# Peptides against a protein of PDB entry 3LCN, part 14

Target 1, 96 residues: chain A of PDB entry 3LCN
Amino acid sequence: QYTENLKVIVAEKLAGIPNFNEDIKYVAEYIVLLIVNGGTVESVVDELASLFDSVSRDTLANVVQTAFFALEALQQGESAENIVSKIRMMNAQSLG

## One batch from the design tools (peptide; made by RFdiffusion4, then SolubleMPNN)

Design b1_p11_5_s4 (from b1_p11_5, 8 letters changed)
Fold by OpenDDE base, seed 2:
Structure b1_p11_5_s4 (fold): chain B 96 residues (1-96), chain A 11 residues (1-11)
Amino acid sequence: as target 1 above (96 residues)
Amino acid sequence: SLKDKILEKLK
């Protein structure tokens, strides 16, 4: 139900990773796919860490945790636009 | 690579 919005949200989070050289849209799609098919924070992080060793496990964990928090926020009625805005601000702070 | 194959399936 929230799949497409979650993809956008996760993509925004991934966009904040410096020197990330993967297709953000596809990585976001894969993360969401893992989550909606029953993945846990741990299992999704493990999968991503095995695929993208150029990104620290902590950074990947931050992305995945953000995805789960965003999903919960969506389920609680927060708009995707608000969530994206928050993430964009956090990205700017981390890069600045 | 395995990574590439996975990403290709997502297109």
Scores: peptide ipSAE 0.060, ipTM 0.729, DockQ to the pose 0.333
Fold by OpenDDE base, seed 3:
Structure b1_p11_5_s4 (fold): chain B 96 residues (1-96), chain A 11 residues (1-11)
Amino acid sequence: as target 1 above (96 residues)
Amino acid sequence: SLKDKILEKLK
């Protein structure tokens, strides 16, 4: 089970969104909940878009796709710490 | 609130 690690990873990704004023913990938990309950990239993006109209669909899609990639990485044996570090670096680069 | 919205979706 990777849900807790995935929550941390998704939260890190959300933290990189400029001017994102939502509670990232709740959003991350919701994303992971949707994924573990059979959500697809498309369906999860649709759910998020219905909640956050101030965030572009492309941005939401990027977050969701990252979550799915992270889940795959976890399943392949990559540590949550490494994944978080990569995302943090990408966040910094995108904002720098 | 966000929490309320999420809770509603979970019902």
Scores: peptide ipSAE 0.058, ipTM 0.724, DockQ to the pose 0.469
Fold by OpenDDE base, seed 1:
Structure b1_p11_5_s4 (fold): chain B 96 residues (1-96), chain A 11 residues (1-11)
Amino acid sequence: as target 1 above (96 residues)
Amino acid sequence: SLKDKILEKLK
């Protein structure tokens, strides 16, 4: 299912945020929940920004945009494993 | 509020 794969993907993206003091699994689940319930990039970012003041809006936007791109990739037939691998590489190269 | 409950769960 796309939602379960997307949770894994979003969790991987969140793991790249330095000093993120929230439960990654729960945050990923919440992001996916917002998306499947009709959230847009803007509305999801707004929601997350209202919850997490310790993370910049730009960082949150990057996470959310990645989630939407990942969903599109999954729908186009790309494997979750490949998407996760790409994100891991991005995380390793990012300063957060 | 719902947001407060969500925040508590995420901690």
Scores: peptide ipSAE 0.060, ipTM 0.722, DockQ to the pose 0.174
Fold by OpenDDE base, seed 5:
Structure b1_p11_5_s4 (fold): chain B 96 residues (1-96), chain A 11 residues (1-11)
Amino acid sequence: as target 1 above (96 residues)
Amino acid sequence: SLKDKILEKLK
């Protein structure tokens, strides 16, 4: 399915968070797990907020919403490479 | 729990 690509995409998004001192691979995996098991933006954000109190809720919401949009994009036929590239550019432009 | 396992790996 799209889970592996989504993990890569979410990891790229997480990599844009300044001073995020967590294992990005595992966090991305967990986010995708929550999503594919019926999580909503709100419920996934709530879960992440309980784990990472050093990251703002808005930042977490941005990550999670990006994941949902990426999943939809994948399902509509956009390549993972294109999505990753967009996120990478956004990360580079962000002012943390 | 899964949460605990994830937390353990992240720390």
Scores: peptide ipSAE 0.063, ipTM 0.727, DockQ to the pose 0.166

Design b1_p11_6_s1 (from b1_p11_6, 5 letters changed)
Fold by OpenDDE base, seed 4:
Structure b1_p11_6_s1 (fold): chain B 96 residues (1-96), chain A 11 residues (1-11)
Amino acid sequence: as target 1 above (96 residues)
Amino acid sequence: SEVEKFREMLE
């Protein structure tokens, strides 16, 4: 129901990772796929860690947890645009 | 943490 918006949101979060060597859109799509098919934070992180060794487990956990929080926000009526803006602000702060 | 701060922003 919120898959397309969630892909955009997760992609924004991934864009904040320095030296990210994977395709952002592909990884975002895969994360959302795992979540909508019943994945948990732990199971999704485990899957991603097994596939993408260029990113630390802690960073992956940060991304995945953000995705779940974003999904909850969407379900509570917050717009995808607002969520993306917040993530962009957080990305800027973390890189600064 | 960063995640906790983000969560707070979304609440």
Scores: peptide ipSAE 0.216, ipTM 0.781, DockQ to the pose 0.912
Fold by OpenDDE base, seed 5:
Structure b1_p11_6_s1 (fold): chain B 96 residues (1-96), chain A 11 residues (1-11)
Amino acid sequence: as target 1 above (96 residues)
Amino acid sequence: SEVEKFREMLE
């Protein structure tokens, strides 16, 4: 139900990572897949860290935690558009 | 943190 919206949201978060060398859409899709299939923050981060060494574990944790929060927001009735906008604003403000 | 700020923004 929220899978596609969450993919867009996670992709927006990934887009804020400087020098990200992986395919954003692929990684976003994979993160969402892991989450909706019962993954936890820890397990998803572990999986991502094993596959992608171009970004720090802390950065991955930030992305994954954001995804979980976004999913909760979606389930509580927040629009995907609003969530994306907020992430975009935060991306613009972040240093790395 | 950035994540906590984001969470708060969504509440």
Scores: peptide ipSAE 0.274, ipTM 0.815, DockQ to the pose 0.897
Fold by OpenDDE base, seed 2:
Structure b1_p11_6_s1 (fold): chain B 96 residues (1-96), chain A 11 residues (1-11)
Amino acid sequence: as target 1 above (96 residues)
Amino acid sequence: SEVEKFREMLE
C-alpha cells in the first residue's frame, strides 16, 4: 500500500515541475522502486541524473527528498490524500 | 526551500 501511495505522491510532485518532458508515471514508479529497494537520496538522485539529463540535479534532489519525507509521513500515519493535497498546494506556489 | 516547506507542512 505504501508503494502505491508513494507512486501517486511522487507523481503529484513531478507534475509540478515546469517543462517536464519525461513520463511522469514511469519516473514516479522508478523512484519508488529505487527507494523500496534500499536506495538513498544520493543514490537515487545519481541514478535519475544519469538517465534524465533534461532535469536539473537540484530538481531531482527536490523530488527524491520529497519522496523520502512523504514515505516517513505515511509510516507515521499521514494519509496519502493529505500528502497529495499538501504537494498540490506547494506545486501551485512553485515557479520552477 | 521547497523541500523544507514540504517537510514543515508534513510535521
Scores: peptide ipSAE 0.226, ipTM 0.786, DockQ to the pose 0.870
Fold by OpenDDE base, seed 3:
Structure b1_p11_6_s1 (fold): chain B 96 residues (1-96), chain A 11 residues (1-11)
Amino acid sequence: as target 1 above (96 residues)
Amino acid sequence: SEVEKFREMLE
């Protein structure tokens, strides 16, 4: 079970989105909930797009795909701290 | 893409 670590990881990814107009913790929690309950990239993106029109579908897809990759990495033994650090670096690069 | 770059970083 990796739900709590995944929430932190997804929240870090969401924090890199400029002008994000939603509660980061709430959205991260909801994404993880959908994933652990059998969601796919497509179904989770569809759900989020129906709820949050302030974020583009491409941005949502980026976040969700990142979450699935992160989950796989966790399952393969990568630490949550390392994953968060990598996302933070990418967020910084996107802003620069 | 950004997602592809992230995947590469995790490999």
Scores: peptide ipSAE 0.239, ipTM 0.793, DockQ to the pose 0.888

Design b1_p11_6_s2 (from b1_p11_6, 4 letters changed)
Fold by OpenDDE base, seed 4:
Structure b1_p11_6_s2 (fold): chain B 96 residues (1-96), chain A 11 residues (1-11)
Amino acid sequence: as target 1 above (96 residues)
Amino acid sequence: DEVELFRKLLE
C-alpha cells in the first residue's frame, strides 16, 4: 500500500549519507522489499551489512529505523511529502 | 540526538 512512497522516503534518507557508493534507488527498493516481506530492523540491517560494506552498520541501522518510523507515519495518515521534508531536515542536522 | 530526530519524524 505504501511501497512506492516508502521507496521515495528511504531514498531521501540514503541521499544524506556522505560518500555513499551504492545506487540509492536500488538500495531503497531493496530495503522496502525486505520490510514488506516481514523483515525487522535487526534482520534488514544484517542483510544490508552483508551486502554493502561501504556503509557502517550504525548508518544502515539509522536508515532502516527511519524507514520503519516513516511507515508508521504513513499508516497514521502523514503525507510522503511531509515525511521527506522532515528527513531532509534531519539529514542537514546530521551532517552539521 | 538521534532519538530526538526520530521523534520529530513521528510528529
Scores: peptide ipSAE 0.098, ipTM 0.695, DockQ to the pose 0.587
Fold by OpenDDE base, seed 5:
Structure b1_p11_6_s2 (fold): chain B 96 residues (1-96), chain A 11 residues (1-11)
Amino acid sequence: as target 1 above (96 residues)
Amino acid sequence: DEVELFRKLLE
């Protein structure tokens, strides 16, 4: 359940990236796959950066960090819907 | 602030 929810959450985060040229669902799925199989922020970012050179490393890191925080939120009992809503709002805001 | 936004995500 967390896996599927996390895919949706990560997809929402990816949807906020301007000029993102990759398949959102595919990238979200791959990020979650890497995370649930023991990936760290660093290793997942490294993998993504090797595959998607059109996206900056900082942007990828932001996505991956969001995924890890979202997973923690899910584990703490936060609903996927609430997390998605928060990310959607974050996408509409400038990062501080 | 990115850190603050992440904190809010966990609320």
Scores: peptide ipSAE 0.099, ipTM 0.701, DockQ to the pose 0.531
Fold by OpenDDE base, seed 1:
Structure b1_p11_6_s2 (fold): chain B 96 residues (1-96), chain A 11 residues (1-11)
Amino acid sequence: as target 1 above (96 residues)
Amino acid sequence: DEVELFRKLLE
């Protein structure tokens, strides 16, 4: 039930990656699909790394972990809009 | 610090 909101959230996170040359909506959708089909942080990162070699494994791990944290937040009752705003702030602060 | 940022996301 959080699928569509999670796509938006993940897309916001991807938008913060410098020099990201993949389609944001496509990658966000794929990440969510992998998660809802039983993916773990490790397995999703492995899959993404095999497909998108222009993005570092660490960056992919950061995105995927954010997705899982966002899912937890949604389950706790936090709004998608609030999560997106937090990610936007995170993007602005840089992940180091 | 990424860990701290993730923590903030969950707040």
Scores: peptide ipSAE 0.099, ipTM 0.693, DockQ to the pose 0.592
Fold by OpenDDE base, seed 2:
Structure b1_p11_6_s2 (fold): chain B 96 residues (1-96), chain A 11 residues (1-11)
Amino acid sequence: as target 1 above (96 residues)
Amino acid sequence: DEVELFRKLLE
């Protein structure tokens, strides 16, 4: 299902954040929860920013946008494994 | 580049 796959995908994205001080699994689950319950990029970022001030808003926005793009990719038939692999490569490159 | 990375994600 998309929900569980998206959690894995978002967790992979979070794992690429240097000096991330929050629980990756928890944050990933929370992001997905917000998204599947009708959250938008803006509303999810706002929520996360209010909870995790140790992470920049830009970083949060990057994660959340990735989640939405990943969800779109899943809906279009791309496998979770492929998406995770892409994100892992992005994390390794650490390019803006 | 953020935009490029997101584009790659959607490839």
Scores: peptide ipSAE 0.099, ipTM 0.693, DockQ to the pose 0.630; fails the geometry check

Design b1_p11_6_s3 (from b1_p11_6, 3 letters changed)
Fold by OpenDDE base, seed 5:
Structure b1_p11_6_s3 (fold): chain B 96 residues (1-96), chain A 11 residues (1-11)
Amino acid sequence: as target 1 above (96 residues)
Amino acid sequence: SEVEKFKELLE
């Protein structure tokens, strides 16, 4: 299964959020938990928005959508390392 | 769109 790799990937995405004051590992773990338990993009975003009102819904939606696309990429044979590298590059570009 | 951006990123 891809749960552990997905946690790493989601954590990398969260690390790119400026002024993020929640625990990255905890949030990443919770997102993956919701996904593997049958969550959809909409339901996961709704859950996160109810718990973390300091983060915008749009930001949460971007993170969750990234998680679902990453899961698809993993299932298609993309390595977790490559996905993390791509997200890291995106984070750097967003900060620039 | 965000969907297209993410698809391009992770393809």
Scores: peptide ipSAE 0.082, ipTM 0.695, DockQ to the pose 0.657
Fold by OpenDDE base, seed 3:
Structure b1_p11_6_s3 (fold): chain B 96 residues (1-96), chain A 11 residues (1-11)
Amino acid sequence: as target 1 above (96 residues)
Amino acid sequence: SEVEKFKELLE
């Protein structure tokens, strides 16, 4: 199971969003919950967009797609720490 | 594309 690692990864991605008004841990948990219960990129984005109007659909899609690719990476043996580091670097680049 | 960027990032 990769749920806990995925929560950490998604939280790191959410932390890079400027002016994010929602609770990061809550949103990360919800995204992972939807994924492990059979959600697709499209269905998860649709659900999040209906709940959080303060975040653009494009931003949500970016987060969700990252989560799915991260899950695949985990399943193929990449460490959570390595994935988090890559996302952190991307966040820093986008802010700089 | 954004998808390609993500794949590159997480490879």
Scores: peptide ipSAE 0.078, ipTM 0.691, DockQ to the pose 0.652
Fold by OpenDDE base, seed 1:
Structure b1_p11_6_s3 (fold): chain B 96 residues (1-96), chain A 11 residues (1-11)
Amino acid sequence: as target 1 above (96 residues)
Amino acid sequence: SEVEKFKELLE
């Protein structure tokens, strides 16, 4: 399940969102909770959008999609540290 | 697409 690693990864992604006023650890934990409980990209985005109206739906979708891709990468043998580094670079480049 | 970018990034 890679739950703990995924929390770290999602937190890194959230840290790249400008003007994000929510607790990063809390939101990351909740995203992972939703995913491990059978959430899909769409259902998780819907849930988050209902709870955090200060963040656009598109931004939330970007975060959630990253989480699912990160989970896939972990399952394929990619290290959490490497994934975090890649996300950090992405945050710096502001590509999404 | 953003999806492809993410896949590429996290490979």
Scores: peptide ipSAE 0.076, ipTM 0.693, DockQ to the pose 0.662
Fold by OpenDDE base, seed 4:
Structure b1_p11_6_s3 (fold): chain B 96 residues (1-96), chain A 11 residues (1-11)
Amino acid sequence: as target 1 above (96 residues)
Amino acid sequence: SEVEKFKELLE
């Protein structure tokens, strides 16, 4: 089970969003909860958009897609640390 | 695409 690692990974992605007003740990936990309960990219984005109107749908979609890719990477044997590192690099590029 | 870039990065 990868839920705890996925929470850390999603939190790293959320941390790259400028002017993010929500609790990162809470949102990360909720995203993972929705995914493990059978959510799709579309359904999870819809749910998040309904709850957090201060964040654009495109930004939410970016986060959720990253979560699904990260889950696949974990299942393929990639370490959480490596995934977090890659996301951190991606965050830096997006902010630059 | 952006999605493909993310996928490639995280694989």
Scores: peptide ipSAE 0.078, ipTM 0.693, DockQ to the pose 0.701

Design b1_p11_6_s4 (from b1_p11_6, 9 letters changed)
Fold by OpenDDE base, seed 4:
Structure b1_p11_6_s4 (fold): chain B 96 residues (1-96), chain A 11 residues (1-11)
Amino acid sequence: as target 1 above (96 residues)
Amino acid sequence: DDVKKFEEMLK
């Protein structure tokens, strides 16, 4: 599976969130754990929202959706490095 | 939105 690569990818996405108060590596690990254990976008967002109320539901949904798209890209042969680079580019353009 | 933009970048 793509667990370790996905953790790195999700961490990069989380790093783009302004004023993020949670541990990035911990949250990334938890998101990936939920996904690989059969979570859906909705169920993962629900779980995260219940645990991290300092982050908006919309922001969490953005992260989780990104994770699922990234996983699909990995499965189609895209490298983790390329995905991270694309996220970094978007983070630089994002306002929140 | 940015998620859709990201999706397009990955196609």
Scores: peptide ipSAE 0.364, ipTM 0.873, DockQ to the pose 0.833
Fold by OpenDDE base, seed 3:
Structure b1_p11_6_s4 (fold): chain B 96 residues (1-96), chain A 11 residues (1-11)
Amino acid sequence: as target 1 above (96 residues)
Amino acid sequence: DDVKKFEEMLK
């Protein structure tokens, strides 16, 4: 299972969002919960947008899509540590 | 587009 690794990865992505006013660990946990229970990019974004109006839909979509790609990478053998490192580097060099 | 960049980094 990749649940715990994915939580760490998503949390790292959320940490790169400026002025993020929500609890990072809570949001990361919720995103992963929705994904492992059959959510799609669209359905997860819709759910998050309905709960967290302080974050733009585009930002949420960026985070969720990153999570799905990260999950695929994990399933294909990429280490969680490498994925986290790449996200950290991206966070440091501005998002876009 | 950081999502596309992320995908590329994972290839």
Scores: peptide ipSAE 0.360, ipTM 0.868, DockQ to the pose 0.858
Fold by OpenDDE base, seed 5:
Structure b1_p11_6_s4 (fold): chain B 96 residues (1-96), chain A 11 residues (1-11)
Amino acid sequence: as target 1 above (96 residues)
Amino acid sequence: DDVKKFEEMLK
């Protein structure tokens, strides 16, 4: 139900990672798959870290936490467009 | 950090 929107949202977050050399769409899809199938922040980060060693664990955790918050927002009625816009703004600000 | 800010922005 929210999977497609969440994929877009996660992809936007991944797009803000400098020197990210993995396929954004693939990674976003995989993150969402893990989340909607019962993954926790810890378990999803562990899985991603095992597959993508070019990305720091902290960066992965940032992405995954963002995804969980975004999912909650979607479930509470926030539009995907608004969420994407907020992430895009934050990407541009290069916040830590 | 940006995660905390993002969380606040979505409240």
Scores: peptide ipSAE 0.370, ipTM 0.874, DockQ to the pose 0.817
Fold by OpenDDE base, seed 1:
Structure b1_p11_6_s4 (fold): chain B 96 residues (1-96), chain A 11 residues (1-11)
Amino acid sequence: as target 1 above (96 residues)
Amino acid sequence: DDVKKFEEMLK
């Protein structure tokens, strides 16, 4: 199970969003909850958009897509630490 | 695209 690692990863991704006013840990936990309970990218984005209207749908989609890919990476043997580090790099660069 | 760049970094 990668639930706890994925929470950390998603939290790191959320931390890179400018002007994000929601609790990062709470949102990360909720995203992972939705994913492990059978959510798809589309359904998770829909749910998040309905709850957090202060964040654009595109931004939410970016986070959720990242989460799903990170989960795949974990399953393929990538360490959570490496994934987090890479997200930090991207957050710092803000390359969009 | 952050997602695509992230995917590339993890390949």
Scores: peptide ipSAE 0.366, ipTM 0.869, DockQ to the pose 0.848

Design b1_p11_7_s1 (from b1_p11_7, 4 letters changed)
Fold by OpenDDE base, seed 5:
Structure b1_p11_7_s1 (fold): chain B 96 residues (1-96), chain A 11 residues (1-11)
Amino acid sequence: as target 1 above (96 residues)
Amino acid sequence: SKTDIIKKKLA
């Protein structure tokens, strides 16, 4: 139900990673797929770390945790627009 | 590429 909105949200989060040269849309889709199929923060981070060794584990963990929080927020009635706006602000404030 | 790997995982 919330998978499409979650893909957009995760993509916005990924866009904040400096020097990330992968296709953000496909990466976001893969993360959401792992989550909705029963992945945990730990298991999803492990999978991403195996694929993207150039990205720190802490950064990957932050992306994944954000996705889980966003999913719960959507289920509680928060709009995708509001969540995306928060992430954009966080991206703008983050250090390179 | 890593994107290709992901595409295969999504298939």
Scores: peptide ipSAE 0.572, ipTM 0.934, DockQ to the pose 0.850
Fold by OpenDDE base, seed 3:
Structure b1_p11_7_s1 (fold): chain B 96 residues (1-96), chain A 11 residues (1-11)
Amino acid sequence: as target 1 above (96 residues)
Amino acid sequence: SKTDIIKKKLA
């Protein structure tokens, strides 16, 4: 039910990573797939770290935790548009 | 490429 909205949200978060030269759409889709199939923060981070060794583990953990929080927010009734707006604001304020 | 690897994992 929330998978398509979550893909958009995760893509927005990934877009905030400086010098991240990957296909954001497919990375977001893969993260959501791992989450809805029972992944934990740790297991999803481990998988991503094996693929993207040039991105810090802390950065990957931040992306994944944001996805889990966003899923909870969606379940509590917050709109995808509001969540995306918050992430866009956080991206603009980040130092790296 | 890494995208190709992910595409295979999504299939």
Scores: peptide ipSAE 0.572, ipTM 0.934, DockQ to the pose 0.871
Fold by OpenDDE base, seed 1:
Structure b1_p11_7_s1 (fold): chain B 96 residues (1-96), chain A 11 residues (1-11)
Amino acid sequence: as target 1 above (96 residues)
Amino acid sequence: SKTDIIKKKLA
C-alpha cells in the first residue's frame, strides 16, 4: 500500500526537477525500491548521484528526503492525495 | 540509456 503511494509521490517530486530528461516512473520505482530495501538518505543520494550527474546533489537530496518524509506522513495517516498536492504546490514555487 | 540502466537494476 505505502509502496505504491510512495511511487506516485516520488514521481510528483521528480516532475518538479527542471530539465530532467528521464523516465520519471522508472526513477521513482527505483528510489522506492532502494528505500524499502533499507537504503538511507545518504546511500540513496549516492546511488542517484552516480546515475544522474547532471542533477545537483542538493536537488537529489531534496527528492530523497521528501520521499522519507512522505513515507512517515503516510504512516501517520496523511493521505497520498494530500501529500501529492503539497508537492505539486512546492514544485510550482521552485526556482530551479 | 539511463532508463535501460535502471531497468536492469530493477530486474
Scores: peptide ipSAE 0.573, ipTM 0.934, DockQ to the pose 0.972
Fold by OpenDDE base, seed 4:
Structure b1_p11_7_s1 (fold): chain B 96 residues (1-96), chain A 11 residues (1-11)
Amino acid sequence: as target 1 above (96 residues)
Amino acid sequence: SKTDIIKKKLA
């Protein structure tokens, strides 16, 4: 299973959110937990939006969709390191 | 805190 790698990937994505003062490790863990327990993009976004009203819904959706795409990429054989690297580069252009 | 809320949800 790819849960641990996915946590790292999601954490990297969250790190790109400007002025996000939450504990990234725990938020990433929670997102992955929701996904592996059958959450959909919509349901996970709804949950996060209820918790983090200061973050735009679009930003949250971007994070969640990235997680689902990353999971698929991992299943297709892409390394977690490569995925993280791509996300880090995208973060340089700011989330929002 | 929101972190505390998340921790409770993870427990």
Scores: peptide ipSAE 0.565, ipTM 0.932, DockQ to the pose 0.853

Design b1_p11_7_s2 (from b1_p11_7, 3 letters changed)
Fold by OpenDDE base, seed 1:
Structure b1_p11_7_s2 (fold): chain B 96 residues (1-96), chain A 11 residues (1-11)
Amino acid sequence: as target 1 above (96 residues)
Amino acid sequence: SVTDKIKEKLA
């Protein structure tokens, strides 16, 4: 139900990673796929860490935790647009 | 690339 919105949200979060050289939309799609197929924060982080050498485990964990928080927020009635806006602001702060 | 690795996992 929230998969498409979650893809957009995760993509926004990934866009905040400096020097990220991968297809953001495709990586976001994969993360959401892992989550909707029963992944936990730990298992999804482990999977991503096995794939990414240039992105720290802490950064990946931050992305994954954001995805799970966003899913909860969506379920609580928060709009995808509002969540994206907050993430965009957080990205700007992290790059500063 | 990570994209290629993901595609391989999904194949």
Scores: peptide ipSAE 0.627, ipTM 0.936, DockQ to the pose 0.556
Fold by OpenDDE base, seed 5:
Structure b1_p11_7_s2 (fold): chain B 96 residues (1-96), chain A 11 residues (1-11)
Amino acid sequence: as target 1 above (96 residues)
Amino acid sequence: SVTDKIKEKLA
């Protein structure tokens, strides 16, 4: 039930990666798909690492961990708007 | 591209 909000949140996080040259919405959608189908932080990071050559594993892990924290926050009643705002502040410090 | 890789994986 939080799928669409999580997609927006993950997309915002990906937008903070410098020199990112992929379809942000599509990548975000794939990450959320993996998570809602039972993926763990480790398994999702492994999957992404197998796909990305230009983004470090640490950066990918940061994105995935953020997604899991965001999902928990949504379940606890925090608004997607508030979570996105926090991520924007984090993005002020470039990733990778 | 990563997008192409994902599409191929899901096809």
Scores: peptide ipSAE 0.631, ipTM 0.936, DockQ to the pose 0.536
Fold by OpenDDE base, seed 2:
Structure b1_p11_7_s2 (fold): chain B 96 residues (1-96), chain A 11 residues (1-11)
Amino acid sequence: as target 1 above (96 residues)
Amino acid sequence: SVTDKIKEKLA
């Protein structure tokens, strides 16, 4: 029910990863797919770590945890736009 | 690519 918004949110988070050269929308879609099909933070991180050699496990874990927090926020009534804005701000801060 | 790996998993 929140899948489309979550895809946008995860994509925004991925966009903050320096030198990320993969299809952001496709990766975001896959992450959301894993989550809505019963994935946990640990299982999704493990899956992504098996796929990504150029991105650290810590970075992947940060992305996944953000996704789960965002999902909870959506369920609690926070707007997708507000969540995206916060992530964008965090991305900008991390780039500095 | 990661995309290709994902596609393989979903095939």
Scores: peptide ipSAE 0.623, ipTM 0.936, DockQ to the pose 0.560
Fold by OpenDDE base, seed 3:
Structure b1_p11_7_s2 (fold): chain B 96 residues (1-96), chain A 11 residues (1-11)
Amino acid sequence: as target 1 above (96 residues)
Amino acid sequence: SVTDKIKEKLA
């Protein structure tokens, strides 16, 4: 139900990573796929860490935790647009 | 690329 909105949200979060040279939409789709198929924060981070050599585990963990928080927010009735706006603001003020 | 690795896992 929230799959498509979550893809947009995760893509926005990935867009904040400096020097990210992978297909953002495709990576976001894969992250959401792992989550909706029963992944936990730890298992999804482990999977991504095995794929990414140039992105730190902490950065990947931040992306994944944001996705789980966003899913909870959607379930509580917050709009996808509001969540994206918050993430965009966080990306703009991030130190890297 | 990471995309290629993901595609391989989903194949």
Scores: peptide ipSAE 0.628, ipTM 0.936, DockQ to the pose 0.558

